# Ledger of designs, part 72: peptides against a protein of PDB entry 9GMZ

Target 1, 343 residues: chain A of PDB entry 9GMZ
Amino acid sequence: TGFPLELLTRPATERLAYFENYTVAHPRLKEVYEILMRTIAEPAGASFIFVYGASGVGKTTLRLRVEQKLTELALPKLESDRARVPVVGIEAIAPESRYFNWKEYYTRALITLEEPLIDHKFDYGVRGISRDNFGKINVESKVVAPALRRALENALIHRHPDVFFVDEAQHFGKVASGYKLQDQLDCLKSLANMTGILHCLLGTYELLTFRNLSGQLSRRSVDIHFRRYCADSPEDVQAFKSVLLTFQQHLPLAETPNLVDHWEYFYERTLGCIGTLKDWLKRVLSDALDREATTITLKDLQKRALSVAQCQKMFKEIQEGERQLSETEADVQNLRSALGLGA

## One batch from the design tools (peptide; made by RFdiffusion4, then SolubleMPNN)

Design b1_p12_6_s2 (from b1_p12_6, 5 letters changed)
Fold by OpenDDE base, seed 2:
Structure b1_p12_6_s2 (fold): chain B 343 residues (1-343), chain A 12 residues (1-12)
Amino acid sequence: as target 1 above (343 residues)
Amino acid sequence: MLEPVEPLPLPP
C-alpha cells in the first residue's frame, strides 16, 4: 500500500504528477460523490443541483471525478451516438465589473461543448461561430449574447450531456444588486428548462445566497452540502488523520514523512479542508523534489503553510456559511411548528 | 483510476 516504488527512480515531474493525480476517497468526498452520481442518474424532475462547501473542501476534485465516471459510463453509447457529450464542465469567472459577462459565459460553454474529437459538424444557426482547421470553436467579437445563448441551447440539446457543471458558481452572485442576481438565476433556469439539461452549480457558501433568491429553484433543485472535517468530532478527526496517513504513503519520497504526528498543525492550517491539505502537500512535495530531498520535514511544511491571517479569514467565511445552514434548519422547525406539525 | 482511492485506516 503506497506509491509505486519505481517512481523513486523517475523524473521529478512524473513523481509530482503521480501525487497531483492521486485522490483520497475520504468519507465526505465519497458521500457527496454517491449523492451526486445518484442525483445525475435520477434527477426526479430537478433542473439544478447545488453543491456548496468551504473553499478548498474538494469541490473541483469531486467534479473531475464525476466527469471521469460519467465519461467512462458513456463510452459504449458514444460509439453509436457520436454527437453526444456525456458531461460538460466549466468554471465561472469572477466578473471584472459589477455585471456578469454572459457573452463570455456562453462562449466558454460553447468552446467546452465542442471538443475537437467531435467529428459531427454542428451548425449553431449563428453567423460568426466557426471551427478552425483543428476543430476548435471560434466566436467572432460581433456575436451578441442572445445569439450565443441560442447557439448554446442548440448545442446542449444536440450534445445531450447528462449534466452541465459550473464550478466557482458563487461568481454568479458577485453582482451589484439582488435584482440583477434574480435575472441571472432566471437566465440559468431558462437555459436548463429550454435544453432539458441538468445543471450542477458548485461553489462556496456564497452560493447559498444565490440559491435562496429563487423559491422556484428550490422546488427543482437538489442541495448537497460538502462539509469539512470538524476538530470537535472524534470521527472527523479520525477521518482527517486517515487522510494524512494516506497522503504520507502516497508522497513519492524515499523516506515516508510522518504527517499524522502533526495532524493538529495540518488541521490548524487547512480548517479540515482536504483540497487545501492536498494543495499544501503538492507545494511541499515540489520543493522537496527540486532539492532532491529524501523526505519532508516540519520546516518544509511551515515554509508553504497558509498564514494564520489567511486561515482566520477562511475560518470566518466557513463559520458564516455553516451558520446560514443552521438557521435554515431552525427555520424549517419554526415553519413546521407554525403549521401545527410536530417538530 | 477514475474513482477516488479509499484512505488507509489508522493503526489501532
Scores: peptide ipSAE 0.038, ipTM 0.714, DockQ to the pose 0.754
Fold by OpenDDE base, seed 4:
Structure b1_p12_6_s2 (fold): chain B 343 residues (1-343), chain A 12 residues (1-12)
Amino acid sequence: as target 1 above (343 residues)
Amino acid sequence: MLEPVEPLPLPP
């Protein structure tokens, strides 16, 4: 079934919003979703989940779908436990300086954790943290990072989410020295240990460097690789074409565009990353709706495509990440063989 | 519900 045909008579804003809210349940997204949901339900003493993959693979879409599902599953319990938050999700911001801004991170986490619909007022025990008349948290500029950390620890303990999501978590690793990166890891470990809350860090392959610096995290972490579709795999090519077919049926245009016939061009400019594909199609759909166009043409696609130079840069970053993972997998096999454990 | 995209058969 395609888009609701009634959308063709609706404003451009509603047509665009339909496509923005539409999510293709492509095989890799479904696989990673099922693994992540199972791991959250049964963490088996893990304190961290690492979800890593290419930029634009769909990690944010995965997070939002898991957050939605955890919220839905918690609704019957939230009626009885009004203090509980089922899930907390934040995006880590790239620091303007060479140093990660922990004060901003803790402030954003507190603001996100304390949705105004939570009837149960919690006192953070920190002067300069208040709620406004709308229940929103206000943090005064005088509040220092150690005080905000304690406030977040107390809030996480009190609200007891099933998981704390941090999207774009590679930004924790953007510190000038490996020593400072270890300090960031130790800070996150301490937060997870003090709260007893499972942390899920989603990020690019740069997150692997962050993971590998902590031999202690390996014992208390679960790893989930969100792979892109690879053109050298017939199954992956078929899945990618199926995604294109699904998107063409869900573009709210009078004439269904033939995206599948251009699959190689879509692959060239997305590197098999479905998030990049969706964002591209969203931009092209917006341009088509603004022109009251009946369909999308190859020229419309070309106008909003990433440049070849951008794709080449992204591809190098992906290849380096995939290489590091393949080396790690080989090292595990070599270690098993060296231990006399059959491969 | 995440409707599983059943692999829609590609048109021939």
Scores: peptide ipSAE 0.035, ipTM 0.724, DockQ to the pose 0.422
Fold by OpenDDE base, seed 3:
Structure b1_p12_6_s2 (fold): chain B 343 residues (1-343), chain A 12 residues (1-12)
Amino acid sequence: as target 1 above (343 residues)
Amino acid sequence: MLEPVEPLPLPP
């Protein structure tokens, strides 16, 4: 149990790549993965999936693993249907301006949708959008957002992905004063309805504010809460320690570091977020490999840890999100009680 | 006893 020992004789780049590609199937990731895969296979008339949780909980890892699995499952069909893309995933960028840049969003979505080696030339029905011989899309600066939207609608219909992922989707909520966040939701809803493509929005707890603005989206959305591990839960602490044990066995170092004995320090600086933990260990491993070190020490960990001030800020954001969810659960119970259904 | 968590399989 552990990394292949042959890696100790391999270049630092291969050792780092092994750890980078290694994903621990921790209980929360496995649960959310299974729910998400099932929901994509059987959306039951849903147009949206919302995956929300703390920053660094592992949402991007979840997305990438689902994208890989959907691609694997689609391979037999892709041999016969060269126009099909099994999945498309983009990351929403925080706007530099006070308003969301839809032109940039549609452009990035089109580029990502057409980046796969698809020999099938498609006409987007829009002047100023071209594809080169390498499949790369070029969008002329004169192409306006409504035209890019139509091109994306046509591309999504033609490529028919099982799901369209948008990571960091809380950035749709960063709208200038006076713009209705509702209008952004209505744009996404219209895109999903016009294409018939299931949209999965992954984001922080700020995504809840976005989800709650449209009572119509609530009827056609599935919610998935990607929870962190909580120190007040003995089961969560045990799971977190098991993750540390797994990572210490899969760090390609000559001497296995004892991460488990430092579990409280790891918890303090990750808030129970496994993505934050993985990124921290990756930085520390990179430093160790650069020094040709046989192991990692507490001092090496401390050098790459998030500051207490960063952790305090992140924890406040998490607590606010968890509070909003708890209040929503209480509101459901209150509604059920008021309807005479019991708690 | 703490047990290791299995990795998510990578596609080949």
Scores: peptide ipSAE 0.038, ipTM 0.712, DockQ to the pose 0.116
Fold by OpenDDE base, seed 5:
Structure b1_p12_6_s2 (fold): chain B 343 residues (1-343), chain A 12 residues (1-12)
Amino acid sequence: as target 1 above (343 residues)
Amino acid sequence: MLEPVEPLPLPP
């Protein structure tokens, strides 16, 4: 089934919004979604979940779909417990400075957790945190990071979400000169332990540094690798082509473009990352709608493609992450062999 | 034959 044909008579903004909101349940997304949902339901004493994969693989899409599902599942309980928030999700900001801003992180987390629609107002006991007439949290500039942390700890305990999501979590790795990445991990670990709330960190392969530095976190963490599609796998190529077929049917244009015939070019410029593919198609669709075009051409695709230089840079980052994981798998096999456990 | 992938269910 394609897009609703009624969209062809709708404004460009509505047509673009349809495609933006459309999510393909591609095999890797479904697999990671099912693992993540099971892990959230049964954390088995884990305090952290790490979801790592290439930039543009679809981690934000995964997060949003899990947040939606957790909210849906919590609805019957929210009627009885008006203080509860089912899920909280934030994006860690890339610091303008070379260093992660904890004050900004805690502020954003508090603002997200305490949306004005929550009837049960909590007093955080922190001077300089107030609510406006609309119930929105205001944090005065004088409030220091340790006070914001205590406010967030109290809010998380009171609201008791099933999980706290942090997207782009590799930004925690941006530490000041003389500070250890270990101190950042200890801060996160302490927040999870003090609140009893499961934390899910989503990010690039830079999150593997977090895994490797904390032998103590490894015992209390679940790792989920969100893989890209690989061109050397016939199954992955077939899945990638099926995604292209699905997207071409869901582009709200008068004439269905043949994206599948160009699958190699799409693979070359996305590296098998479906988020990168969707963002590319969104840009091309926007251009087509602005021109009132009936379809999209290869020339339209080429105009909005990532450059070869961008793809080469992204591919090096992917290869380093995949190599590091492969080495870890080999180390496990070597350890098993050394223990007299069969490979 | 290539088959379309189903959309993820939207919350109601």
Scores: peptide ipSAE 0.036, ipTM 0.720, DockQ to the pose 0.117

Design b1_p12_7_s1 (from b1_p12_7, 4 letters changed)
Fold by OpenDDE base, seed 3:
Structure b1_p12_7_s1 (fold): chain B 343 residues (1-343), chain A 12 residues (1-12)
Amino acid sequence: as target 1 above (343 residues)
Amino acid sequence: SAIQEELARMKE
């Protein structure tokens, strides 16, 4: 078990790429993966899936693993149905302006949807959308957002993905003063309804604000909480230590660093978020490779750690999200009790 | 479906 030893003779870029592409199959990731795959297979009339959790918990990793699996499962059918795209995944961008740029969103979605199918020409029915010599979609400046939306709707209907992923979806909530988050949700809801494509929004606990705003979305959505590991749970601590053990075995260094002995420090600076841990180790590995070091030390870790102030800020955001969820669970229990349903 | 078959395998 561990990294391929031949990597020690490879360039730093290959060694770093190995670690970047490596995924630890930790219990929370497996649990959420199973729930998400089940929901995609059997949406039961849901139009949306909300995956929320702390920043750096590993939502992007979850998305990528689901995308890979859905693609793998679709391969036999793609031989006969060359028009189909099994999955689409995009990242929502924080608007620089006070307004969410729907034109940019639709353009990126179209580009992402068509990239796997460069060889397949599709007419979007919109003037000013073309393909370059490399098959990449080009959108002329004259094309307006409503036209791009229609093009995306047509493309989604034609390509019929099992799910449309939007990562960092909390950025839909970063609307200017006076714009309603409700309007953004209504736009997304309309897109899902018009295309019949299941949408999965992945984001921070800020996504809970979207759930609270639309009682109609709650009826047509499945919620998935991607929890961090908690230090007050012996099982969670053991899982976190196991992740550290796995990472130390998969750092392509000549001498295996002892990460597990420093588990409390790793927990302090990651708050139990495995994505944050991976990103930290990636930075430290990059530094070690640049120095041609044989191992990493505690000093190397400290150099690239998040500051205590950053961790305190992140922890407050996590606590607020966890509190809101706990209150919701209590409200459900209270409702059940009030209905005479046993708790 | 292939997804349902995969889910069945994951439940085992």
Scores: peptide ipSAE 0.049, ipTM 0.773, DockQ to the pose 0.018
Fold by OpenDDE base, seed 4:
Structure b1_p12_7_s1 (fold): chain B 343 residues (1-343), chain A 12 residues (1-12)
Amino acid sequence: as target 1 above (343 residues)
Amino acid sequence: SAIQEELARMKE
């Protein structure tokens, strides 16, 4: 099944929007989706889920698909429980300063949690937080971070989402010292404990630092590794080629481009990360639509490809993350052996 | 729960 052929007569903006909204259900995404949904349904006393993987592997796509599904599943109950929000998802922002901006984080979380369509008014118990005539949350500049935290705690308790997603969560780790990183983790742990809401942190392999710093978090966390496709695995190569085949069928162009024949070049410039691939194809599609082109050429791909230097940097970061995980697996075997459990 | 029912359906 390809794109709807009627799109070829539609405006470039609609054709681009179709591709932007299209998601390939590839094996790694399906696997991680199933694990994540299961963990949300049965957290077994966990307060945290860590989803880590390479930049551009598709973590944001995973989050959005889970948010959509949890919302869909909650709809029948939301008619009777108008106070409930099924899921909340935010993106952590890289601080402009050396320190994570908790005030901004709490403000964004409150704004996202309190969608205008929620009829049930809630008093946050904090002066300077109000709703406008459209139900949008307004936070006055005078409201301090501790007050915003209390407001968020109260809102999370009242709205009771099944999970609170924080995308790009490695930005919590952008602190001047390891001690300050522990303080950030303790703040997050306290928020999860005070609200009783399951938190899912999605991020790069830098999240492994969070896992290693707190033995207490380790007892109450579930880890999910979102792996890239590896060129040394025939199964992974076949899955990557299948993704290319699907994308070429869903590019709303008059002539279907042959992306599969260039799979090695696509792999070289994406490192097996499907999010990076999709973003590349979006840029190339946008350029093609602007030129009213009938297809995408190799030259069009090359114009929007990541540089070799960018790919080399990303690959080093991936290798370091994959190495740390492999060491953790070896540590499990060593621990089992040390406990007198057979290898 | 609706989530558990969906997970059961995904296993089929």
Scores: peptide ipSAE 0.038, ipTM 0.675, DockQ to the pose 0.018; fails the geometry check
Fold by OpenDDE base, seed 1:
Structure b1_p12_7_s1 (fold): chain B 343 residues (1-343), chain A 12 residues (1-12)
Amino acid sequence: as target 1 above (343 residues)
Amino acid sequence: SAIQEELARMKE
């Protein structure tokens, strides 16, 4: 099934929005989605879930799909439990300073957590936190980070989400000179323990550094590797081609572009990352719609492609991450073998 | 749980 043909008569903004909101259910996304949903349902004493993978692999799409599903599943119960928020998701911001801004993090978390609950006032026990007439949280500048933390803890306990998502969580690793990365992990661990809320950190392979630093977090964490598609795997190539086929069917253009015939070029410039592919196609679609074009050409694709230099840099970062994971897996196997545990 | 029921359906 392709896009609704009625979109061809709709404004460019609506056509673009359709594509932006469209999600290809590709095998890796489905796999990670199922693992993540299962882990959220049955955390088995885990306090953390780490979802790591290449930039542009589709982690944000995964998060949004899980958030949507958890919300959908909670709707029947939310009528009786009006205080409950089924899920909360934020994006960690890269610090402008050498230090992670906890005050900003807590503020954004509070705002996001309370956004769906306009009508239910909750006293956070912190002066300088209020709701406006629209139920939005306002945090006064005088409120200090420890007070915001307490407010967030109370809010998380009261709202009791099934999971708290933090996207781009590698930014927690950006600690000042002299602060231990361990202190950041201890802070997160304390928040999870105090609230009893499962935390899911999504990010790049830099999250592996976090996992390795805290032996205590590793014992209470579930790891999910969101892999890219690899050109050396025939199955992965076929899956990637199938994604291209699906995208070409869902580009709201009068003439269906042939993306599949250019699969190697798409792979070269996305490194098998579907998020990167979608973003590329979105840019190209936007250009085509602005020109009232009937289709997308190879020249249109080339105009919006990542440069070879960008791809080379991204590929090096991916290879380093994949190597670290492979070494960790090998170390586990070696440990098991050394323990006399059969492979 | 509703999540567990949904996961069960996804395995079918």
Scores: peptide ipSAE 0.030, ipTM 0.740, DockQ to the pose 0.018
Fold by OpenDDE base, seed 5:
Structure b1_p12_7_s1 (fold): chain B 343 residues (1-343), chain A 12 residues (1-12)
Amino acid sequence: as target 1 above (343 residues)
Amino acid sequence: SAIQEELARMKE
């Protein structure tokens, strides 16, 4: 089934919003969703989940779908437990400085966790944290990072979410030295341990550096690789074409564009990353709606495509991440063989 | 838990 035909008579903003909110349930997304939901339900003593993959593979879409589902599942219990928040999700910000800003992180986490719609208000016991007349959290500039951390720990314990999501978590790795990176990992580990809340870090292959540096985190973490579609796999190519067909049917235009016939060009400029594909199509759709066009042409696609140079850079980063994972798998096999356990 | 019940439904 395609988009609702009534959208063709609706404003451009509504047509664009429909496409933005539409999610293709492609095989890799479904697989990772099921693994992630299972891990959240049965952490088996894990304190962390790492979800890593290429930029634009769809990690944010995965997060949002899990947040939605966890919220829906919690609704019946939230009527009796008005203090509970079922899930909290934030995006880590790239630091303007050389170092990750923990004060900003804690502030954003508190603001997100303590939304105005929560009826059961909590006193953090920290001077300089207050609520305005609308129930919005205000943090005074004088509040220091250790006080914000204590406030967040108390809030997480009180609200007891099933999971705490941090998107773009590779930004925690933006430190001057390996020693400082270890301090960041220890800080995150301590927060998870003190609160008893499962943390899920989503990010690029740069998150693999966190796995390699902390043998202790490895024992308390579950790893989920969100793979792109690979052109060397006939099954992956077919899945990618099926995604193009689905997007083609869900573009709210008078004439259905033929995206599938251009699948190689779409693959060349997205590297098999569905998030990159969706963002590209969103830009092209926006342009088409602004021109009141009936369809999307190849020229419209070319106008908003990533450059070859951008794709080459992204591909190099993907290849390095995939190589590191392949080497790790080979090392495990070699270790098993050396131990006499077989491959 | 509600999550475990949902996982049971996903396996069907």
Scores: peptide ipSAE 0.047, ipTM 0.767, DockQ to the pose 0.017

